Peptides against a protein of PDB entry 6PSE. Designs and how they scored, part 13

Target 1, 78 residues: chain A of PDB entry 6PSE
Amino acid sequence: PSEEEEYARLVMEAQPEWLRAEVKRLSHELAETTREKIQAAEYGLAVLEEKHQLKLQFEELEVDYEAIRSEMEQLKEA

## One batch from the design tools (peptide; made by RFdiffusion4, then SolubleMPNN)

Design b1_p10_2_s2
Fold by OpenDDE base, seed 2:
Structure b1_p10_2_s2 (fold): chain B 78 residues (1-78), chain C 78 residues (1-78), chain A 10 residues (1-10)
Amino acid sequence: as target 1 above (78 residues)
Amino acid sequence: as target 1 above (78 residues)
Amino acid sequence: MEEYFKSLLE
């Protein structure tokens, strides 16, 4: 039997006191995991914003670089 | 009474059949939320890696830009 | 991906 099947059997054979304790345990774990999920999502959004700002800076530098490169190339070919 | 207190009372007064159903419900929600948390963390890491690669490219471009800028400035001052 | 992260906050 799988761990899932064994757990299911345990729940089926459990007394009310154990079941209440298990509800409490699972509720606690769910609350913690939910907070962690939210935190991970918020962090992901923050990193996306940072990457976006960096990309904008990179694109600006590319424009400036190409301008100087073009001018330099013109001078060397003259 | 708070929603938490009301829920706690419900659990205390519940029959075994309700408690078993609640364990099943909470287990399901915990599994789903756990998967979501893990996936969010993985995506966050992926974005971090993308940002890191972009930063490296940006720094390389800065070096190249400063090299050309310096050469251009020397030519203009000569 | 932004929409994905936002969906997790809803």
Scores: peptide ipSAE 0.586, ipTM 0.872, DockQ to the pose 0.982
Fold by OpenDDE base, seed 3:
Structure b1_p10_2_s2 (fold): chain B 78 residues (1-78), chain C 78 residues (1-78), chain A 10 residues (1-10)
Amino acid sequence: as target 1 above (78 residues)
Amino acid sequence: as target 1 above (78 residues)
Amino acid sequence: MEEYFKSLLE
């Protein structure tokens, strides 16, 4: 039998005191995991914004670079 | 009383059948939330890697830009 | 990707 099936059997045969303790344990783990999920999502959004700003800066620098490169190329051909 | 205090009282006074159902519900929610947390972390890491690669490209372009800018400045001063 | 992260906050 799988661990899941064994756990299900344990829950079915458990006394009320064990069940109350298990509800408390699971509630605590769910609260912590939910907080961690939210934090991960917020960090992901922050990194996406940083990447976006960096990309804009990169594109601006590319424009400036091409302007100088073109001017230099024209001087060399003259 | 807070919702948390009311829930705690409900658990204390609940029958075994309700407690077993609550264990099942919480186990399911925990499994789903855990999966979402892990996926969020993996996607966050992917975005971080993309940002890192972009930053390296940006720094390389800055070096190339400064080289041409410096050369152009020298020509103007001559 | 942005919409994905936002969906996790709902």
Scores: peptide ipSAE 0.584, ipTM 0.871, DockQ to the pose 0.969
Fold by OpenDDE base, seed 1:
Structure b1_p10_2_s2 (fold): chain B 78 residues (1-78), chain C 78 residues (1-78), chain A 10 residues (1-10)
Amino acid sequence: as target 1 above (78 residues)
Amino acid sequence: as target 1 above (78 residues)
Amino acid sequence: MEEYFKSLLE
């Protein structure tokens, strides 16, 4: 049987004391995993903001670059 | 009492049938939360890679911009 | 993308 099936059997045959301990264990793991998920989401948002700021700076530089390139081209053509 | 204290009392006084159901509930929530955490981490990594590529492009443009700016300045000074 | 991460905080 799969590990999942074996675990299911264990839960079905377990005594109340084991079940209470398992509830406590799972509650703790869920709390930790939830905190880690939140941290990952917050970090993702921070990186998105950094990327957005960088994109704005890049677009500003592109405008300035094209302006100088165009001016240079005109001067060379004359 | 706090919600945590009330929940702890409920677990202590619960029948085996309720405890088994709670184990199943918590296991399901843990599995879902774990999947969400992993997905968030993977997506965060993807955003980091996008930001890195953008940074490389920005740095290349800065080099090209400074080259043209310097050339233009020299031409105007002459 | 922003909405995705925000949804995980809710």
Scores: peptide ipSAE 0.587, ipTM 0.871, DockQ to the pose 0.967
Fold by OpenDDE base, seed 5:
Structure b1_p10_2_s2 (fold): chain B 78 residues (1-78), chain C 78 residues (1-78), chain A 10 residues (1-10)
Amino acid sequence: as target 1 above (78 residues)
Amino acid sequence: as target 1 above (78 residues)
Amino acid sequence: MEEYFKSLLE
């Protein structure tokens, strides 16, 4: 039998004391996992913002670079 | 009483049938939340990698820009 | 992807 099937059987055959303990355990894990999910989402948003700012800086530098490149090319051809 | 206290009392006084249903509910929510957490972490990593690649490109462009800037400055001063 | 992360906070 799979672990899932065995667990299901355990739940079906368990005494109330075990079931109450399991509810407590699962509630704790759910709360913890929920917090971790939220933290992961917040971190993802932060990195996205950092990437966006970096992209803007990169594009500004590209403009400046092309301006100098063009000026340099013109000087060389004159 | 707080919702937390009321829930705790409910668990303590609940019949096995309710407890089994609650275990099932919590197990389901935990599985879903875990999947969401993992996916968020994976996407966060992807964004980090994109940001890193962008940073490398930016630094390369900075080097090229400074080279041309320096050359241009030298030409103007000559 | 931003909307995805925001959805996880709801």
Scores: peptide ipSAE 0.587, ipTM 0.871, DockQ to the pose 0.975

Design b1_p10_2_s3
Fold by OpenDDE base, seed 1:
Structure b1_p10_2_s3 (fold): chain B 78 residues (1-78), chain C 78 residues (1-78), chain A 10 residues (1-10)
Amino acid sequence: as target 1 above (78 residues)
Amino acid sequence: as target 1 above (78 residues)
Amino acid sequence: MEEYFRKLLE
C-alpha cells in the first residue's frame, strides 16, 4: 500500500480525539504554507519589476549606442 | 466571537463523519497550496536568472558604448 | 533573494 492509502486508512479508523488533533495540525500547516506562498509571489513580482526596469535601461542604451555607431560609421566613410 | 472561535467550536462539537470530511478537505487544500508555493519559488528563480543574463548583456553593451564614446570624443577634440 | 526561493523548495 502507498503512504496515501495508509494515511487514508488511518483517518478512516481514527477516533474523534485524533481527528480533532489532525484538523488542528492541517489548519496550522495550511496557514503557514499560505503565508509562504503569498510572500513568494510578492518577491517574484518585485524581481519582475527589477527586470523590467533593467530592460528599459538596456533598450535606452541600445538606442544611444546605435546613434553613436551610426555617426562614427558616417565619419569613417567620408 | 471571532470566526476562528466559531470554527474551533464547530470542530469541538463535530461528529466523526464531519471530522473525516474536514481532514480530507484540509489535506486537499494543503496539497494545492504547497504546489502553488513550489511553482512560485521556481518561477522566482527563473526570473532571477533572466535578470542576471540581462544584467550581463547590459554591462557588455556599456563597455562597448564607452569605447565608441571615447573614440568619438578623441576625434572631435583633435 | 535566490537563497530565499531555494529554501522554499526544500
Scores: peptide ipSAE 0.572, ipTM 0.869, DockQ to the pose 0.971
Fold by OpenDDE base, seed 2:
Structure b1_p10_2_s3 (fold): chain B 78 residues (1-78), chain C 78 residues (1-78), chain A 10 residues (1-10)
Amino acid sequence: as target 1 above (78 residues)
Amino acid sequence: as target 1 above (78 residues)
Amino acid sequence: MEEYFRKLLE
């Protein structure tokens, strides 16, 4: 039997005291995992914002670069 | 009483059938939340990598820009 | 932050 099947059997045969303890355990783990998920999402958003700001800077630099490049090219062609 | 206190009382007074159902519910939610946490972490890593690549491109462009800027400045000063 | 995300995947 798989671990999942064994666990299911355990739950089916368990006494109320065990079940209450298991509810408490699972509730605790769920709360912790939820907090971790939320924190990961928040950090992900922060990185996205940083990336966005960097992209804006990059695009500004591209504009400036192309302006100078074009001017330089015109001077070379003259 | 807070929702947490009310829930705790419910668990303490619950019948085995309810407790088994609650274990099943919590187990399901934990599995889903865990998957979501993993996805958030994977996404965060992906964005970090994208940011890193963008930073490298930006730094390369800065080098090229400074080269042309310097050359142009020299021409203007002559 | 990278280390943080990696730890979440352990």
Scores: peptide ipSAE 0.571, ipTM 0.869, DockQ to the pose 0.986
Fold by OpenDDE base, seed 5:
Structure b1_p10_2_s3 (fold): chain B 78 residues (1-78), chain C 78 residues (1-78), chain A 10 residues (1-10)
Amino acid sequence: as target 1 above (78 residues)
Amino acid sequence: as target 1 above (78 residues)
Amino acid sequence: MEEYFRKLLE
């Protein structure tokens, strides 16, 4: 039997005391996993913001670069 | 009483059938939350990689820009 | 931060 089937059988045959303990365990894991999910999302947003700022800087440098490149090209063609 | 205290009392006074249903509910929520956490982590890693690639492109452009700037400055000083 | 995300996948 799969682990899932074995677990299902355990739950079906369990005493109330075991079931209460299992509810407590699952509640704890859910709370921790939820906190981790939220924190991961927040960090992901922070990285996105950093990437966005870097993109803006890159585009600004591209403008400056093209300006100098164009001026240099004009001087060489004259 | 707090919602937490009320829930604790409910668990303590619950019948086995309710407890089994609660285990099922919590297991489902934990599975979904775990999947969402994993997706958030994978997304975070993807954004980090994109930021890294952008940083490399930015640094390469900085080198090219400084080369042209320096050449232009030399021509103006001559 | 990369290590953080990797730990979440373990």
Scores: peptide ipSAE 0.572, ipTM 0.869, DockQ to the pose 0.983
Fold by OpenDDE base, seed 3:
Structure b1_p10_2_s3 (fold): chain B 78 residues (1-78), chain C 78 residues (1-78), chain A 10 residues (1-10)
Amino acid sequence: as target 1 above (78 residues)
Amino acid sequence: as target 1 above (78 residues)
Amino acid sequence: MEEYFRKLLE
């Protein structure tokens, strides 16, 4: 049988004391995993903000670059 | 009492059938939250990579911009 | 930060 099937059998045959301990264990793991998920989401947002600021700077530089490029091209054609 | 204390009492007084159902519920929530954590981490890595690529493009444009700016400045001073 | 995300995937 799969590990999942074996676990299901353990739960079905378990005494109340084991079941209470398992509820406690799972609750703890759920809380920990939830904190990790939230922290990961917060860091993801921070990186997105940094990327956004960088993109704004990049777009500003592109505008300035095209302006100078155009002016330079005109001077060389004169 | 706090919600946590009330829940703890409920677990201690619960029948085996309720406890088995609670183990099943918590297992499901843990699996779901774990997937969400993984997705958040993968998304974070993807955004970091995008930011890195954008930074490389920005640095290349800065080099090109400074080259043209310098050339333009020399032409205007002549 | 990259190492942080990688650790979450372990």
Scores: peptide ipSAE 0.571, ipTM 0.869, DockQ to the pose 0.981

Design b1_p10_2_s4
Fold by OpenDDE base, seed 3:
Order: C-alpha cells, then sequence, then structure tokens
Structure b1_p10_2_s4 (fold): chain B 78 residues (1-78), chain C 78 residues (1-78), chain A 10 residues (1-10)
C-alpha cells in the first residue's frame, strides 16, 4: 500500500489521544508553513520591485547613451 | 477567551469522528500551503536571477557610456 | 508573477 493509504488507515484506527496529538502537530506545521509562504511572497514582491526600478534606470541610460553615440558619430563623419 | 483557547477546548472535548475530520482538513490545507510555499520560493529565485542578469547588462552599458562620454568631453575641450 | 505573489498574501 502507498504511504497515503497507510496513513489513512492509521487515522481510521487511531484512539482519541493519538488524534488530538495529530491535530496539534498538523496545526503547528500549518502555522509554520503559512508564515514561510507569506515571507516568500513578500520577498518575491520586493525583488520584483527592485527589478522594475533597475529596468527603468537601464532604459534611461540607454536613451542617454544613444544620444551621445549619435552625436559622436556625426562628429566623426564631418 | 482567545480564538486559540476556544479551539484548544474544542479539540479536547471533540469526539473521534470530529477529530478524524479535522486531521483530514488540516492535512489538506498543509499540503496546499506547502505547494504554494515551494512555488513562491521557486518564482522568487527566478526573479532574482532575472534581476541579476539585468544588473550585469546595466553595468556593461555604464562602462560603454563612460567611455563615449569621456571621449566626447575630450573633443569639446580641444 | 506579481499577481501570483499577491494572491498568496490574501
Amino acid sequence: as target 1 above (78 residues)
Amino acid sequence: as target 1 above (78 residues)
Amino acid sequence: MEEFFRELLK
């Protein structure tokens, strides 16, 4: 049988004391995992914002670079 | 009493049938939250890599820009 | 991507 099937059988045959302990365990793990999920999401949003700001700076520099490049090219052709 | 205290009391007084249902509910939520956490972490890493590549491109452009700027400045001073 | 992260925070 799969681990999932074995676990299901365990839950079905378990005494109330084991079930209460399992609820406590699962509640704790869920709370912890939820906090980690939220932290990961917040971090992801922060990095996205940083990337966006960097993209804007990059595009601004590209404009400035093309302006100087064009001016330089004209000077060399004269 | 806090919601946490009330929940704890509920678990203590619950019948086996309720406890089994609660184990099932918590297991499902834990599995779902775990998948979301992992996916968030993976996406976060992907965005970090994108930002890193953009940073490298930006720094390369800065070098090229400074080279042309310096050359242009020398031409204007002559 | 942004929407994904925002949904996780709901």
Scores: peptide ipSAE 0.569, ipTM 0.868, DockQ to the pose 0.977
Fold by OpenDDE base, seed 1:
Structure b1_p10_2_s4 (fold): chain B 78 residues (1-78), chain C 78 residues (1-78), chain A 10 residues (1-10)
Amino acid sequence: as target 1 above (78 residues)
Amino acid sequence: as target 1 above (78 residues)
Amino acid sequence: MEEFFRELLK
């Protein structure tokens, strides 16, 4: 039997005291996991914003670079 | 009484059938939240890598830009 | 921040 099947059997055969304790345990783990998920999402958004700002700076520099490159090429061909 | 206190009372007074259903509900929510947390973490790492690659490209372009800028400045001052 | 994400995957 799978671990899931074994757990299901445990829940089915458990006494009320065990079931109440399991509800408490699962509630606690759910709360912790939820906090971690939210924090991960917030950090992910922060990194996305940083990447976006960097992309804008990169594109601006590319424009400046091409301008100077073109001017230099023209001067050297004359 | 707080929502937490009310829920605690419900759990304490609940019959085994309700408790088993609550364990099932919480287990399902925990599994879903865990998957979402993992997905958020994986995505965060991917974005960090993308930002890192972009940073390297940006720094390389800065070097190239400064080289051309310096050459151009020297030519124009001569 | 990378360490934070890695810890969540453990």
Scores: peptide ipSAE 0.563, ipTM 0.867, DockQ to the pose 0.975
Fold by OpenDDE base, seed 5:
Structure b1_p10_2_s4 (fold): chain B 78 residues (1-78), chain C 78 residues (1-78), chain A 10 residues (1-10)
Amino acid sequence: as target 1 above (78 residues)
Amino acid sequence: as target 1 above (78 residues)
Amino acid sequence: MEEFFRELLK
């Protein structure tokens, strides 16, 4: 039998006191997991913003680089 | 009374059938939230990697830019 | 991906 099936049997045969304790346990785990999920999402958004800012800086540098490269090319061709 | 206190009273006075249903409900929510948390973590790591690669490209371009800038400066000073 | 993270925060 799978662990899931064994757990299901345990729940079906459990006394009220065990069931109440299990509700408390699951509620606690759900609260913690929810907090962790939210933190992960917030962190992900922060990294996305950082990446976006870096991309903008990179594109600005590309423009500056091409300008200098072009100027040098003109000087060498003349 | 707070919602938390009301819920606590409900759990304390609940019949076994309700408690079993609540265990099932909480287990389902926990599983779903856990999946979302894991996926958020995985996506966060992916974005971090993309940001890292972009940073490397940016640094390479900075080196190239400084090289050209320096060369032009030398030509103009001579 | 941004939309995914935003949905998790709803």
Scores: peptide ipSAE 0.570, ipTM 0.868, DockQ to the pose 0.977
Fold by OpenDDE base, seed 2:
Structure b1_p10_2_s4 (fold): chain B 78 residues (1-78), chain C 78 residues (1-78), chain A 10 residues (1-10)
Amino acid sequence: as target 1 above (78 residues)
Amino acid sequence: as target 1 above (78 residues)
Amino acid sequence: MEEFFRELLK
């Protein structure tokens, strides 16, 4: 039997004391994992914002660059 | 009493059938939350990589821009 | 992706 099947059997045959302990354990792990998930999401959003700001800066620089490039090209052609 | 305190009391007074169901519920939620956490981490890393690549492009453009700007400035000063 | 992160925060 798989670990999952063995665990399921354990749960079915367990005494109330074990079950209460398991509920507490799982609740704790769920709380921790939830916190970690939230932290990951917050971090992801922060990086997305940073990337967005960088993209805006990049686009501004592209405009400035093309302006100078165009002017320089005109001077060379004259 | 807080919801947490009420839940704790429920667990202490619950019958085995309820406890087994709660173990199953919590196990399911933990699995889902874990999956979400992992996915969030993966996406976060992807965004970080995108940001890094964008930064490299930006730095390259800055170099090119400064080169043209400098050349243009020299021409204007002459 | 932003929506994904926002949903995780709910």
Scores: peptide ipSAE 0.573, ipTM 0.868, DockQ to the pose 0.978

Design b1_p10_3_s1
Fold by OpenDDE base, seed 1:
Structure b1_p10_3_s1 (fold): chain B 78 residues (1-78), chain C 78 residues (1-78), chain A 10 residues (1-10)
Amino acid sequence: as target 1 above (78 residues)
Amino acid sequence: as target 1 above (78 residues)
Amino acid sequence: MEEFFRSLLE
C-alpha cells in the first residue's frame, strides 16, 4: 500500500489521544507553512518591483543611446 | 476567551469522528498551502534570474553608452 | 533573497 493509504488506516484506527495530538501537529505545521508562503509572496512582489524599475531605466538608456548613436553616424557620414 | 482557546477546548471535547474529519481537513489544507509555497518560491527564483539577466544587459549598455558619449564629447570640443 | 527561496524548496 502507498504511504497515503497507510496513513489513512492509521487515522481510522487511532485512539482519541493520538488524534488530538495529530490535530495539534497539523495545525502547527499549517501555521508555519502559511507564514512561509506569505513571506515568499511578499519577497516575490519586491523582486518584481525591482525588475520593473530596472526595465524602465534600461529602456530610458536605450532611447538615449540610440539618439547619440544616430547623431554620431550622421556626423561620420557627412 | 480567544479563538485559539475556544478551538483548543473543542478539540479536547470532540468525538473521534470529528477528530478524524479535522485531521483530514488539516491534511488537505497543509498539502494545498505547501504546493502554493513551493510555487511562490519557484516563481521568486525565476524573477530573480530575469532581473539578473536584465542587470547584465543594462551594465553592458552603460559601457557602450559611455564610450559613444565620450567620443562625441571629444569630437565636439575639437 | 535567493537563499530564502531555495530554503523553501528544501
Scores: peptide ipSAE 0.598, ipTM 0.870, DockQ to the pose 0.977
Fold by OpenDDE base, seed 3:
Structure b1_p10_3_s1 (fold): chain B 78 residues (1-78), chain C 78 residues (1-78), chain A 10 residues (1-10)
Amino acid sequence: as target 1 above (78 residues)
Amino acid sequence: as target 1 above (78 residues)
Amino acid sequence: MEEFFRSLLE
């Protein structure tokens, strides 16, 4: 039998004391996993913000670069 | 009483049928939250990689920009 | 931060 089937059987045959303990265990794991999920989301947002700022700087530099390139081309041709 | 205290009381006084249902509910929520956590982590890694690539491009452009700027300065002074 | 994300996938 699969682990899932075995677990299901265990739950079905378990005494109340075991079931209460399992509820406690699952609640704890859920809380922990939820915290991790939230933290991951927060970090992800932070990285997105950093990337966005970098993108803005990059685009600004591109504009400046093209301006200088164009001017230099004119100077060389003159 | 706090929600936590009320919930704890409910678990302590619950019949096996309710407890089994609660185990099922919590298991489902845990699975869902776990998937969301994983997705958030994967997304975070993807954004980090994008930022890294952008950083490399930015630094390359900075080098090129400084080279042209320097050359142009020389041309203007000559 | 990268290590954090990776740890969540383990």
Scores: peptide ipSAE 0.597, ipTM 0.870, DockQ to the pose 0.984
Fold by OpenDDE base, seed 4:
Structure b1_p10_3_s1 (fold): chain B 78 residues (1-78), chain C 78 residues (1-78), chain A 10 residues (1-10)
Amino acid sequence: as target 1 above (78 residues)
Amino acid sequence: as target 1 above (78 residues)
Amino acid sequence: MEEFFRSLLE
């Protein structure tokens, strides 16, 4: 039997006291996991924003670089 | 009473059938939330890597840009 | 931050 089936059987055969304890345990784990999920999402967004800002800076630098490169090329061709 | 206290009371007064259903519900939510947490973490790592690569590219371009800028400045000062 | 994300995968 899978662990899932065994767990299901355990739940089916469990007394109310165990079930209440399990509800409490699961509630706690759910709360913690939810907090972690939310934090991960927030951090992910922060990194995305940083990446976006970096991308903008990169693109700006590319424009400036190409401008100078072009000017330099023109000067060297003269 | 707080929602937490009310929930605690509900759990205390609940019949085994409700408790089993609640265990099932919480287990399901925990599984989903755990999956989402993991996914968020994986995405975060991916974005971090992308950001890192972008940073490297940016730094390389900065070096090239400064080199050309410096050369251009020297040419203009001559 | 990388360590944080990694910790969530453990």
Scores: peptide ipSAE 0.599, ipTM 0.871, DockQ to the pose 0.979
Fold by OpenDDE base, seed 5:
Structure b1_p10_3_s1 (fold): chain B 78 residues (1-78), chain C 78 residues (1-78), chain A 10 residues (1-10)
Amino acid sequence: as target 1 above (78 residues)
Amino acid sequence: as target 1 above (78 residues)
Amino acid sequence: MEEFFRSLLE
C-alpha cells in the first residue's frame, strides 16, 4: 500500500487520544505553513516593487542616452 | 471564552467520528496551503532573477552612457 | 531573501 493508504488506515483505526494529538499536530503545521506562505507573498511583492523602480530608472537612462547619442551623431554628420 | 479555547474544548470532547473528519479537513487545508507556499516561493525566485537581469542591463547602459558623455565632453572642450 | 524562498522549497 502507498504511504497515503497506510496513513488513511491509521486514522481509521486510531484511538481518540491519537486523533486529538494528530489534530493538534496538523493545526500547528497549518499555522506555520500559512505564515510562511504569507511572508513569501509579502517578500515577492517587495521584490516586484524594487524591480519596478529599477525599470523606471533604466527607462530614464535610456532617454538620456538616446539624447546624447543623437546629438553626437548630428555633430559627426555636420 | 476565546474562539481558540472553544475549539480546544470541542476537540477534547469530540467523538472519534468528528475527530477523523477534522483530521481529514486539516490534512486537506495543509496540502492546499503547502502548494500555495511553494508556488509563492517559486514566483519570488523568478522575480528576483528578473530583477537581477534588469540590474545587469542597467549597469551595461550606464557604462555606455558614461563613455558617450565623456566623448561629448572632450569634443566640447577641444 | 533568496535564501528564504529556497528554504520554503526544501
Scores: peptide ipSAE 0.598, ipTM 0.869, DockQ to the pose 0.980

Design b1_p10_3_s2
Fold by OpenDDE base, seed 3:
Structure b1_p10_3_s2 (fold): chain B 78 residues (1-78), chain C 78 residues (1-78), chain A 10 residues (1-10)
Amino acid sequence: as target 1 above (78 residues)
Amino acid sequence: as target 1 above (78 residues)
Amino acid sequence: LEEYFRKLLE
């Protein structure tokens, strides 16, 4: 049987004391995993903001670059 | 009492059938939250890579911009 | 930060 099937059998045959302990264990793991998920999401948002600021700077530089490139091209053609 | 204390009392007084159902519920929530954590981490890595690529492009453009700016300045001073 | 995200995937 799969590990999942074996676990399901354990739960079905378990005494109340074991079941209470398992509820406690799962609750703890759920709380920990939830905190990790939230923290990961917060860091992801921070990186997104940094990327956005960098993109704005990049676009500004592109505009300035094209302006100078165009002016330079005109001067060389004269 | 706090919600946590009330929940703890419910677990202690619960019948085996309720406890088995609670183990099943918590297992499902843990699996779902774990998947969400993984997705958040994968998304974070993807954004970091995008930011890195954007930074490389920005630095290349800065080099090109400074080269043209310098050349233009020299032409105007002549 | 990259190592942090990688650790979450372990």
Scores: peptide ipSAE 0.602, ipTM 0.874, DockQ to the pose 0.984
Fold by OpenDDE base, seed 1:
Structure b1_p10_3_s2 (fold): chain B 78 residues (1-78), chain C 78 residues (1-78), chain A 10 residues (1-10)
Amino acid sequence: as target 1 above (78 residues)
Amino acid sequence: as target 1 above (78 residues)
Amino acid sequence: LEEYFRKLLE
């Protein structure tokens, strides 16, 4: 039997006192995992914003670079 | 009474059939929330790597830009 | 921040 099947059997055969304790345990773990998920999502969004700002700066530098490259090309061909 | 106090009372007064159903519900929600947390962490790492690659490209372009800028400055001051 | 995300995967 898998761990999942063994756990299912435990829940099926458990007394009310064990079941109440298990509800409390699962509620605590769910609350902690939910907080971790939310924090991870918030940090992920912050990194996305930083990447976006960097992309804008990169594209602005590309425009400036092409302007100087073009001017240099014109001077060398004259 | 708070929602938490009302829920605690419900768990305290619940029959075994309700408690087994609640364990099943909480186990399902915990599994889903855990998968979402893992997905958020994996996505965060991917975005960090993309930002790092973009930063390297940006710094390489800055070097190329300064080289052309310096050459142009020398030509104009001659 | 990379270490933070790696810890969440442990």
Scores: peptide ipSAE 0.600, ipTM 0.874, DockQ to the pose 0.978
Fold by OpenDDE base, seed 2:
Structure b1_p10_3_s2 (fold): chain B 78 residues (1-78), chain C 78 residues (1-78), chain A 10 residues (1-10)
Amino acid sequence: as target 1 above (78 residues)
Amino acid sequence: as target 1 above (78 residues)
Amino acid sequence: LEEYFRKLLE
């Protein structure tokens, strides 16, 4: 039997005291995992914002670079 | 009483059938939340990598820009 | 931050 099947059997045969303890355990783990998920999402958003700002800076620099490059090319062709 | 206190009382007074159902519910939610946490972490890593690559491109462009800018400045000063 | 995300995947 798989661990899942064994666990299911355990739950089916468990006494109320065990079940209450298991509810408490699962509730605790769910709360912790939820907090971790939320924190990960928040950090992910922060990095996205940083990436976005960097992209804007990059695009501005590209414009400036192309302007100078074009001017330089014109001077070389003259 | 807070929702947490009310829930705790519910668990304490619950019948085995309710407790088994609650274990099943919490187990399901924990599995889903765990998956979401993992996805958030994977996404965060991906964005970090994208940001890193963008930074490298930006730094390369800065070098090229400064080279042309310097050359142009020298021409203007002559 | 990278280490943080990696730990979440453990």
Scores: peptide ipSAE 0.603, ipTM 0.875, DockQ to the pose 0.988
Fold by OpenDDE base, seed 5:
Structure b1_p10_3_s2 (fold): chain B 78 residues (1-78), chain C 78 residues (1-78), chain A 10 residues (1-10)
Amino acid sequence: as target 1 above (78 residues)
Amino acid sequence: as target 1 above (78 residues)
Amino acid sequence: LEEYFRKLLE
């Protein structure tokens, strides 16, 4: 039997005391996992913002670079 | 009483059938939340990699820009 | 931060 089937059988045959303990365990894990999910999302957003700022800086530098490149090309063609 | 205290009382006074249903509910929510956490982590890693690649491109452009700027400055000073 | 995300996948 799969682990899932074995667990299902355990839940079906369990005493109330075990079931209450299992509810407590699952509630704890859910709370922790929820906190981790939220924190991961927040950090992901922070990295996105950093990437966005870097992209803006890159685009500004591209403009400046093309300006100098164009001026240099004009001087060489004259 | 707080919602937490009310929930705790409900769990303590619950019948086995309710407890089994609660285990099922919590297991489902935990599975979904775990998947969402994993997706958030994978997305975070992807954005970090994109930021890293952008940083490398930016640094390469800075080198090229400084080379042209320096050459232009030399020509103007002569 | 990379290590943080990797730990969440363990």
Scores: peptide ipSAE 0.602, ipTM 0.874, DockQ to the pose 0.986

